Peptides against a protein of PDB entry 5EIB. Designs and how they scored, part 263

Target 1, 366 residues: chain A of PDB entry 5EIB
Amino acid sequence: VDLEPGTMDSVRSGPFGQIFRPDNFVFGQSGAGNNWAKGHYTEGAELVDSVLDVVRKESESCDCLQGFQLTHSLGGGTGSGMGTLLISKIREEYPDRIMNTFSVMPSPKVSDTVVEPYNATLSVHQLVENTDETYCIDNEALYDICFRTLKLTTPTYGDLNHLVSATMSGVTTCLRFPGQLNADLRKLAVNMVPFPRLHFFMPGFAPLTSRGSQQYRALTVPELTQQMFDSKNMMAACDPRHGRYLTVAAIFRGRMSMKEVDEQMLNVQNKNSSYFVEWIPNNVKTAVCDIPPRGLKMSATFIGNSTAIQELFKRISEQFTAMFRRKAFLHWYTGEGMDEMEFTEAESNMNDLVSEYQQYQDATAD
Target 2, 366 residues: chain A of PDB entry 5EIB as posed
Amino acid sequence: VDLEPGTMDSVRSGPFGQIFRPDNFVFGQSGAGNNWAKGHYTEGAELVDSVLDVVRKESESCDCLQGFQLTHSLGGGTGSGMGTLLISKIREEYPDRIMNTFSVMPSPKVSDTVVEPYNATLSVHQLVENTDETYSIDNEALYDICFRTLKLTTPTYGDLNHLVSATMSGVTTCLRFPGQLNADLRKLAVNMVPFPRLHFFMPGFAPLTSRGSQQYRALTVPELTQQMFDSKNMMAACDPRHGRYLTVAAIFRGRMSMKEVDEQMLNVQNKNSSYFVEWIPNNVKTAVCDIPPRGLKMSATFIGNSTAIQELFKRISEQFTAMFRRKAFLHWYTGEGMDEMEFTEAESNMNDLVSEYQQYQDATAD

## One batch from the design tools (peptide; made by RFdiffusion4, then SolubleMPNN)

Design b2_p24_8_s2 (from b2_p24_8, 14 letters changed)
Fold by OpenDDE base, seed 3:
Structure b2_p24_8_s2 (fold): chain B 366 residues (1-366), chain A 24 residues (1-24)
Amino acid sequence: as target 1 above (366 residues)
Amino acid sequence: MEAEKRERAEKLRAFEKEVAAKRK
């Protein structure tokens, strides 16, 4: 789904365009112009019903509908505005189904779009209320991984998108292969979300290896485990050492010893015990899938629900506040029917979320 | 046109508030 036809043509002409049904390509003509309000109240609102018709049709064809997965950017107008509108519409029609998102967070290091903090803040407000699980994929973290770890001198959108794809493949492994831990979206939510509002995850992937070193790297369970918990491998620009893990899931892929995985997972938890909350028992879940990812012998994917995610929201909030105090570009949003109060409500809700994470970070076992 | 956009936005906000309220 896009408000711009050119994006859909790129997907259709791409190497995997043939896997999608042509009738499931829904697109607008005018675009959102990087404006959340255009995506949410005008252009997106005109298109959303046609998207819902496709969603209904595909849902009816499902033998067992678990829920929905949305991939969207929070910096743009379509992904942020129309994406969050679509979430609310799907929630109304399917209130008992899981709403999962892969939400790409904007960064000044990747995009020069000045209004991204508005779009992100307005989107986060919607995600707090209307999603069950949100994977925070931070463009800043992706850029830093590409540059520092992958040794890409000039990271491209394609390089970032490759990391997104690897992460999405990793976190959805348990959903795609029967008999795994977190084999359904609801079990994942139960295991990962101890508090309904605190459903924002930092994903991570291992191995992350530069092209030049890939041939020389032996992939071992200890190395995967160590890298998976390394802050440098997190797809969200927050340091887990500045917070505490509420919950963790680790998904290993490939032929490996389950015993070795369990031993290494225990070792890494013990080594990092200060970075876990003490009052949530058995808050680390491990899964092993015998099927490796394409081109790798083994991998590990990390899902962390950490109070350190507040660093991401604080960054967005600071950028938002700096623009909003200047009343910069507000007329672009209000001209689409948005109320200025929605900005303050969204800011407040995001600040409340930050405060909630901090509260649980500071909570001790009584 | 502006009044129509505002009315649509108000209706959508009311809708979203109702959806959120049903989850509590």
Scores: peptide ipSAE 0.576, ipTM 0.947, DockQ to the pose 0.786
Fold by OpenDDE base, seed 1:
Structure b2_p24_8_s2 (fold): chain B 366 residues (1-366), chain A 24 residues (1-24)
Amino acid sequence: as target 1 above (366 residues)
Amino acid sequence: MEAEKRERAEKLRAFEKEVAAKRK
C-alpha cells in the first residue's frame, strides 16, 4: 500500500514483484507529502476502504488468521498516517486478532525531512493504543551499524533495508517453521509483553560483519550470543545497559547444539544479570530453527523488551518539542483537518510511556 | 473544503477513541 503510485511500480518491477497478487496493490495518486495528517485524515482516509477490502479478502482466505503484520515508516506521511489509520480500522473489524508492526523510526542522520518528529510522535501515540507488538527498527541504529560495524563509508537505504530484511526474517522464523517457541503471534505477545502498553521491542541480528571480514570469520554459537546482546548490535538506538530487560527472545537459526545454545544463553544472562528485571521469572526465551538463513551457516535474532527503549522515545520527543514550541509547520497538519490538540495528546501519551518504562526500570522485587 | 476536512478528522478521532476504549 502506498499513496504514491511510483513506489508500487518499483515493487512490481523488482525481483520479487511477482510474489504479490496484482489485485493486492493499492495505491493513491497524490501522496502524503510526508504529512501524517494527509495520510490519516485526507488522502489516506480516501484510500483506506480499498485497502480494507483487500484485507478482508485475504483474511477470508485464511484457514487460521493469527493477526496482521504492518511494515511502515514513521517518518513519512503514508506509513505513519495511513498506516496508523489502517491499524485502527483493522483493529475495529478484527478485535481478537494480533496487531504486529515493524515500525521504522526516523533519524536526522538518514533523512532531511524536517517534520519526521511530528509524524513519528503522532504514530507512536496510535501504536501505543492499537498494536499488540511493535518492533522498533531505528534508522539511527541501522545507520550506525552500517557505518561502524559493517564499515560502510556511505550507508544507503539499500544497506539499511538489508538489515531490516534480515531482522524481519529472523523475528518471523518461529512463525514460518513448525515446532518453534513463539510459533504464533499471540504466544509471542504472551512471552514478550508483560504489560499491554510496553509492547515496543528492540530487535537485533547476528552475525553483523563487514564484507572484508566475512571470509575469515567462523560463526560460532558463543560469538552469535555475545554479538546479539551487544548494545552496538541493537536495531533500536538505545543502550540496554541504561535500562532493564523485561523480556527477551532469542531465535537461533542453523545446525547447532541445543545444549550449547542453552549454555551460552545462560552465560550471557548471568553476565548481564544487572540488566534484567529480577521480578519477571523465566523472562528469556530461546528458540532454535535448524534451517539457516540464506547465505549464512547460522544466525541469531534478538527480540528485547527493555526499559532502555525510552531513549528512543526521548530522542523523538526532544525533536518534537523543539519544533512544536515554535509551531513549526503546524499549518500543514491543521490544513488537513487535524486539531493542534492531537499533537499535545500524542506528546503526552509518549511521555507517559517513557514514565511507565522508567517506573518498571526502578521497580524492585517486593 | 477545510470544514469538511475538520469534520472528517473529528469523526475519525472519535472512532479511534472508541476502538481504543474497547481494548481496555
Scores: peptide ipSAE 0.611, ipTM 0.954, DockQ to the pose 0.832
Fold by OpenDDE base, seed 4:
Structure b2_p24_8_s2 (fold): chain B 366 residues (1-366), chain A 24 residues (1-24)
Amino acid sequence: as target 1 above (366 residues)
Amino acid sequence: MEAEKRERAEKLRAFEKEVAAKRK
């Protein structure tokens, strides 16, 4: 789904365009112009019913609908505004189904779009209320991985999207292969989300591979385990050492010993015990899938529910506040029917979320 | 046109508040 027709043509003409049914391509004629309010209240609102018709049709064809997975950008107008509108509409019609998102967080290192902090803050406000699980894919982290770790002098969207794809493939492993931990979206939510509002995940992946570079070096289970818990391997620009893990899931892929995985996972937990909350028992879950990702002998994917995610939200909040205090570009949003109060409500709710993470970070077992 | 956009936005905000309230 896009408000711009050109994006759909690129997907359709792409190497996998034939996998999608032509009737499932829903697109507008007028883009959101990087405006959340245009995506949410005007252009997106005019298109959303056509998207819902497709969603209904596909949902009726499912033998067992678990829920929905949305991939969207929070910096743009379509992914942010129309994406969050779509979430609310789907929730109304399917209140008992899981809402899962892959939410791409904006960064000034990747995009010069000045209004991205508004779009992100308004989106996070909606995601806090209307999603069950949100993977935070942070363009800040992706850029830093490409530049620092992958040694790409000028990271491209193609390089960033490769990391996104690897991460999405990793976190969905348990959903795609039978007999795994978190084999459905609801079990994932039960294991990963101890508090309903605290459903924002830090994903991580090991090994990090550049587009077109095959890692010929076989990583060991200990090396994978160490890299998976390294802040440099996180797809969210947060340092886990600045917070505490509420819950963790680790997904190993490839032919390896479950015993060795369990030993290494226990070792990493013990070494990092100060970075876990002590009052949530059995808060680390491990899965092993014998099927490696394409081009790798083995991989590890990390899903962390950490209070360190507040660093991401604080970054967005600071950028938002700096712009909102100047009333910069507000007329673009209010001109689409948005109330200025919605900015303040969204900022407040995101700050409340940060405060909630901090509360649980500081909580001790009584 | 602006009045219509505001009315649409108000209706949608009311809708979203109702959806969120049903989850609590």
Scores: peptide ipSAE 0.614, ipTM 0.954, DockQ to the pose 0.804
Fold by OpenDDE base, seed 5:
Structure b2_p24_8_s2 (fold): chain B 366 residues (1-366), chain A 24 residues (1-24)
Amino acid sequence: as target 1 above (366 residues)
Amino acid sequence: MEAEKRERAEKLRAFEKEVAAKRK
C-alpha cells in the first residue's frame, strides 16, 4: 500500500514484484507529502476502505488467521499516518487478532525531512494504544551498523533495507517453520510482553560481518551468542547496558548443537545478569531452527524487550519538543483537519511510556 | 473544505479513542 503510484511501480518492476497479487496493490494519486495528517485524515482516509477490502479478502482466505503484520516507516506521511489509521481500522474489525508491526524509526543521519519527529511521535502514540508487538527498527542504528560494522563508506537505503529484511526474516523464523518456540504471534506476545504497553522490541541479528572480513570469520555458536548480545548489533539505537531486559528471545538458525546453544545462552545471561530483571522468571527464551538463512551456515536473531528502548523514544521526544516549541510546520497538519492538542497528547503519552520503562528498570524484587 | 477536513478528523479521533478504550 502506498499513497504514491510511483512506489508501487518500483515494487512491480523489482526482482520480486511478481510474488505479489496485482489486486493487492492499493495506491493513491496525491501522496502524503511526508505529512502524518495527510496520511491519517485526508489522502489516507480516502484510500483506507479500499485497503480494508483487500485485508478482508486475504483474511477470509486464511485457514487460521493469527493476526496482521505491518511494515512501515514512522518518518514519512504514508507509513506513519495511513499505517496507523489502518491499524486502528483493523483493530476495530479484528479485536481478537494480534497486531504486529515492523516500525522503522527516523534518523537525521538518513533523512533530511524536518517533520519526521512529528510523524514519529504521532505514530508512537497510536502504536502504544493499538499494537500488541512492535519491532523498533531504527535508521540510526542501521546506519551505524552499515558504517561501523559492515564498513560501508556511504550507506544507502538499499544497505539499510538489507538489514531490515534480514531482521524480519529472523524474527519470523518461528512463524514460518513448525515446531519452534513462539510458533504463533499470540505465544510470542505472551512470552515477550509482560505489560501491555511495553511491547516495543529491540531486534538484533548475527552474524554482521564486513565483506572484507567474511572469509576470515568462523561462524560458531559462541560467536553468534556474543555478537547477538552486543549493543553494536542492535537494530535500535539503544545500549542494553543502560537498561534492563524484561524479556528476551533468541532464534538460532542452522545445524548446531542444542546443548551448545543452551550452554552459551546460560553463560551470556550469567555474565550479563545485572542487565536482566530478576523478578520475571524464565524471561529468556531460546529456539533453534535447523534451516539456515540463505547464504549463511548459521545465524542468530535477537528480540529484546528492554527498558533501554526509552533512549529511542527520548531521542524522538527531544527532536519533537525542539520543533513543537517553535510551532514549526504546524499549519501543514492543522490544515488537514488535525487539532494542535493531538501533538501534546502524543508527546504526553510517549513521555508516560518512557516513565513506565524507567519504573520497571528501577523495580527490585521485594 | 477546511471545515469538512476538521469534521472528518474529529470523527476519526472519536473512533480511535473508542477503539483504544475497548482494548483496556
Scores: peptide ipSAE 0.589, ipTM 0.951, DockQ to the pose 0.797

Design b2_p24_8_s3 (from b2_p24_8, 16 letters changed)
Fold by OpenDDE base, seed 2:
Structure b2_p24_8_s3 (fold): chain B 366 residues (1-366), chain A 24 residues (1-24)
Amino acid sequence: as target 1 above (366 residues)
Amino acid sequence: MAEEKKALAKKLREHEKAVRKKRE
């Protein structure tokens, strides 16, 4: 789905364009112009019913519909505005199904779009209310991984999207292969989300290795485990050491010893025990899939529900506040029918979320 | 056009709020 036709043509012409049904390409003509309000109230609102018709058709074709997965950017007008409208509408029609998102967080390091903090804040407000699981994929973190870890001098969108695709493949492993932990979206939610509003995940992937070092690196379970828990490998720009893990899932892929995985996972938890909450028992889940990802002998994917995610929301909130206090560009949103109160409500809800994470970070076992 | 957009947006917001309240 896109409000711009050119994006759809790029997908169709791509190496996998034929895997999608032609009738499932829904697109507008006018675009969102990086404006959440255009995506949500005008251009997106005109298109959403046609998307819902496709969603219904595909849902009816499912033998067992678990839920929905949306991949979207929170910085752009389509992904943010129309994406959250679509989430709201799907959630209304399918209230008992899991709403899962891969939400790409904007960064000034990656995009020059000045209004991204508005789009992100307005989107986060919707995600808090209408999603069950949200993977926070932060362009800030992706850029830093590309630059620092992968040693890319000038990271491209292609480089960032490669990390996104690897992460998405990793976190969906248990859904795609039988006999795994978190084999369905609901089980994942039960294991990862102890409190309904605290459903924002920090994903991570290992191995992350520069092209020049790949040939010299042995892939071992200890190295994967260590790298997976390294703050530098998080796809969200948060330091887990500044918070506490509420829940963790680790998904190993490839031929490896379950015993060795369990030993290394226990070791890393013990070494990092101060970074876990004490009052959630059995809050670390491990899965092993014998099928490696393409081009790797083994990998590990990390899913963390950490109170450190508040750093991401604080960053967005600070950027939002700096613009909103000046009423910068508000006329672009109000001209599409938004009320200024919606900005304040969204900011408030995001700040409440930050406060909730902080409360659980500071909570002790009685 | 601006007034119509505002009215449509208001209607959608009110609907979304009403739907959320029914889930609580």
Scores: peptide ipSAE 0.575, ipTM 0.949, DockQ to the pose 0.762
Fold by OpenDDE base, seed 1:
Structure b2_p24_8_s3 (fold): chain B 366 residues (1-366), chain A 24 residues (1-24)
Amino acid sequence: as target 1 above (366 residues)
Amino acid sequence: MAEEKKALAKKLREHEKAVRKKRE
C-alpha cells in the first residue's frame, strides 16, 4: 500500500514483484507529502476502504488468521498517517486478532525531512493504543551499525533495508517453521508483553560483520550470543545497560547444539543479570530453528522488551517539542483537518509511556 | 474545503476514540 504510485511500480518491477497478487496493490495518486494528517485524514482516508477490502478478502482466505503484520515508516506521511489509520480500522474490524508492526523510526542522520518528529510522535500515540507488538527498527541504530560495525563509509537505504530484512526474517522465524517457541503471534505477545502498553521491542540480529571480515570469521554460538546482547548490535538506538529487560526472546537459526545454546544463553543472562528485572520469572525465551538464513551457517535474532527503549522515545519527544514550541509547520497538518490538540495528546501519551517504562525500571521485587 | 476536512477529521477522531473506549 502506498499513496504514491511510483513506489508500487518499483515493487512490481523488483526481483520479487511477482510474489504479490496484482489485485493486492493499492495505491493513491497524490502522496502524503510527508504529512501524517494527509495520510490519516485526507489522502489516506480516501484510500483506506480499498485497502480494507483487500484485507478482508485475504483474511477470509485464511484457514487460521492469527493477526496482521504492518511494515511502515513513522517518518513519512503514508507509513505514519495512513499506516496508523489502517491499524485502527483493522483493529476495529478484527478486535480478537494480533496487531503486529515493524515500525521504522526516523533519524536526522538518515533523512532531512524536518517534520519526521511530528509524524513519529503522532504514530507512536496510535501504536500505543492499537498494536499488540511493535518492533522498533530505528534508522539511527541502522545507520550506526552500517557505519561502525559494517564499516560502510556512506550507508545507503539499501544497506539499512538489508538489516531490516534480516531482522524481520529472524523475528518471524518461529512463525514460519513448525515446532518453535512463539509459534504464533499471540504466544509471542504473551511471552514478550507483560504490560499491554509496554509492547515496543528492540530487535537485534547476529552476525553483523563487515564485508572484509566475513571470510575469516567462524560463526560460533558463543559469538552469536555475545554479539546479540551487545548494545552496538541493537536495531533500536538505546543502550540496554541504561535500562532493564522486562522480557527477551532469542531465536537461533542453523545447525547447532541446543545444549550449547542453553549454556550460552544462561551465561549471558548471568553476566547481564543487573540489566534484567528480577520480578518477572523466566523472562528469557530461546528458540532454535535448524534452518539457517540464506548465505549464513547460523544466526541469532534478538527481541528485547527493555525499559531502555524510553531513550528512543525521549529522542523523538525532544525533537517534537523543539518544533512544536515554535508551532513550526503546524499549518500543514491543520490544513488537512487535524486539530492542534492532537499533537499535545500524542506528546502526552508518549511521555506517559516513557514514565511507565521508568516506573518498571525502578520497580523492585516486593 | 478546509472546513470539510476539519469536519471529516473530527468525525474520524471521535470514532477512533469511541472504538478505543469500547475495548476498555
Scores: peptide ipSAE 0.571, ipTM 0.948, DockQ to the pose 0.743
Fold by OpenDDE base, seed 5:
Structure b2_p24_8_s3 (fold): chain B 366 residues (1-366), chain A 24 residues (1-24)
Amino acid sequence: as target 1 above (366 residues)
Amino acid sequence: MAEEKKALAKKLREHEKAVRKKRE
């Protein structure tokens, strides 16, 4: 789905364009112009019913509908505004289904779009209320991984999207292969989300290796485990050492010893025990899938529900506040029918979320 | 056009708020 026809043509002309049904391409003509309000109240509102018709049709074709997965950017007008409108509408029609998102967080390092903090804040407000699970994929972190770890001098959107795709493939492994931990979206939610509002995940992937060092790197379970828990491998620009893990899932892929995985996972928990909450029993889950990802012998995917995710929301909030105090570009949003109070409501709810993460970070077992 | 957009947006916001309150 896109509000711009040119994006859809690019997808159709791409190497995988034929895997999508032509009837499942829904697009507008005018775009959102990087404006959340255009995506949510005007251009997106005109298109949303046609998207819902496709969603219904595909849902009816499912033998067992678990839920929905949305991939969207929070910086743009379509992904943020129309994406959150679509989430709201789907949640209304399918209240008993899991709403899962891959939400790409904006970064000034990647985009020059000045209104991204507005779009992101308005989106986070909707995601807090209407999603069950949100993978926070932060363009800040992706850029830093590409530059520092992968040794790419000038990271491109293609390089960032490669990391996104690897992460998405990793976190969906248990859904795609039978007999795994978290084999359905609801079980994942039960294991990962101890408190309904605290459903924002820090994903990570291993191995991350530069092209120049790939030939010299052994892929071992200890190395995967170590790298997976390294802050430099997180796809959200947060340091887990500045918070505490509420819950963790680790998904290993490839032919490896389950015993060795369990030993290494126990060792990493014991070494990092100060970074886990002690009052959530069995808060680390491990899965092993014998099927490796394409081009790798082994991989590990990390899903962390950490109170350190508040660093991401604080960054967005600071950028939002700096613009909103100046009333910068507000007329672009209010001209699409938004009320200025929606900005203050969204800011407040995001700050409340940050405060809630901090509360659970500071909580001790009585 | 601006007043119509505001009216439509208000209606949508009120609907979304009402739906959220029914889930709580």
Scores: peptide ipSAE 0.551, ipTM 0.943, DockQ to the pose 0.744
Fold by OpenDDE base, seed 3:
Structure b2_p24_8_s3 (fold): chain B 366 residues (1-366), chain A 24 residues (1-24)
Amino acid sequence: as target 1 above (366 residues)
Amino acid sequence: MAEEKKALAKKLREHEKAVRKKRE
């Protein structure tokens, strides 16, 4: 789904364009112009019913509908505005189904779009209320991984999207292969989300290896485990050491010893015990899938529900506040029918979320 | 056009709020 036809043509002409049904390509003509309000109230609102018709059709064809997965950018107008409208509408029609998102967070390091903090803040407000699980994929973290770890001198959107794809493949492994831990979206939510509003995840992937070193790297379970918990491998620009893990899931892929995985997972938890909350028992879940990812012998994917995720929201909030205090570009949003009060409500809700994470970070076992 | 957009946005916002309240 896009408000711009050219994006859909790129997907259709791409190497995997043929895997999608032609009738499931829904697109507008006018675009959102990086404006959340255009995506949510005008251009997106005109298109949403046609998307819902496709969603209904595909849902009816499912033998067992678990829920929905949305991938969107929070910096743009379509992904942010129309994406959150679509989430709201799907949640209304399917209140008993899981709403899962892969939400790409904007960063000034990757995009010069000045209004991204508005779009992100308005989107986070919707995600807090209408999603069950949100993977925070931070363009800042992706850029830093590409530059520092992968040794890409000039990271491209293609390089970032490769990391997104690897992460999405990793976190969905348990959903795609039977008999795994977190084999359905609801079980994942139960295991990962101890508090309904605190459903924002820090994903990570291992191995992350530069092209020049890839040939020389032995992939071992200890190395994967160590890298998976390394802050440098997180797809969200947060340091887990500045917070506490509420819950963790680790998904290993490839032929490996389950015993060795369990031993290494225990070792890493013990080594990092200060970075876990003490009052949530058995808050680390491990899965092993015998099927490796394409081109790798083994991998590990990390899902962290950490109070350190507040660093991401604080960054967005600071950028938002700096613009909103100046009333910068507000007329672009209000001109699409948005109320200025929605900005303050969204800011407040995001600040409340930050406060909630901090509260649970500071909570001790009584 | 601006007033119509505001009216539509208001209606949608009120609807979304009402739906959320019914889930609580």
Scores: peptide ipSAE 0.543, ipTM 0.942, DockQ to the pose 0.734

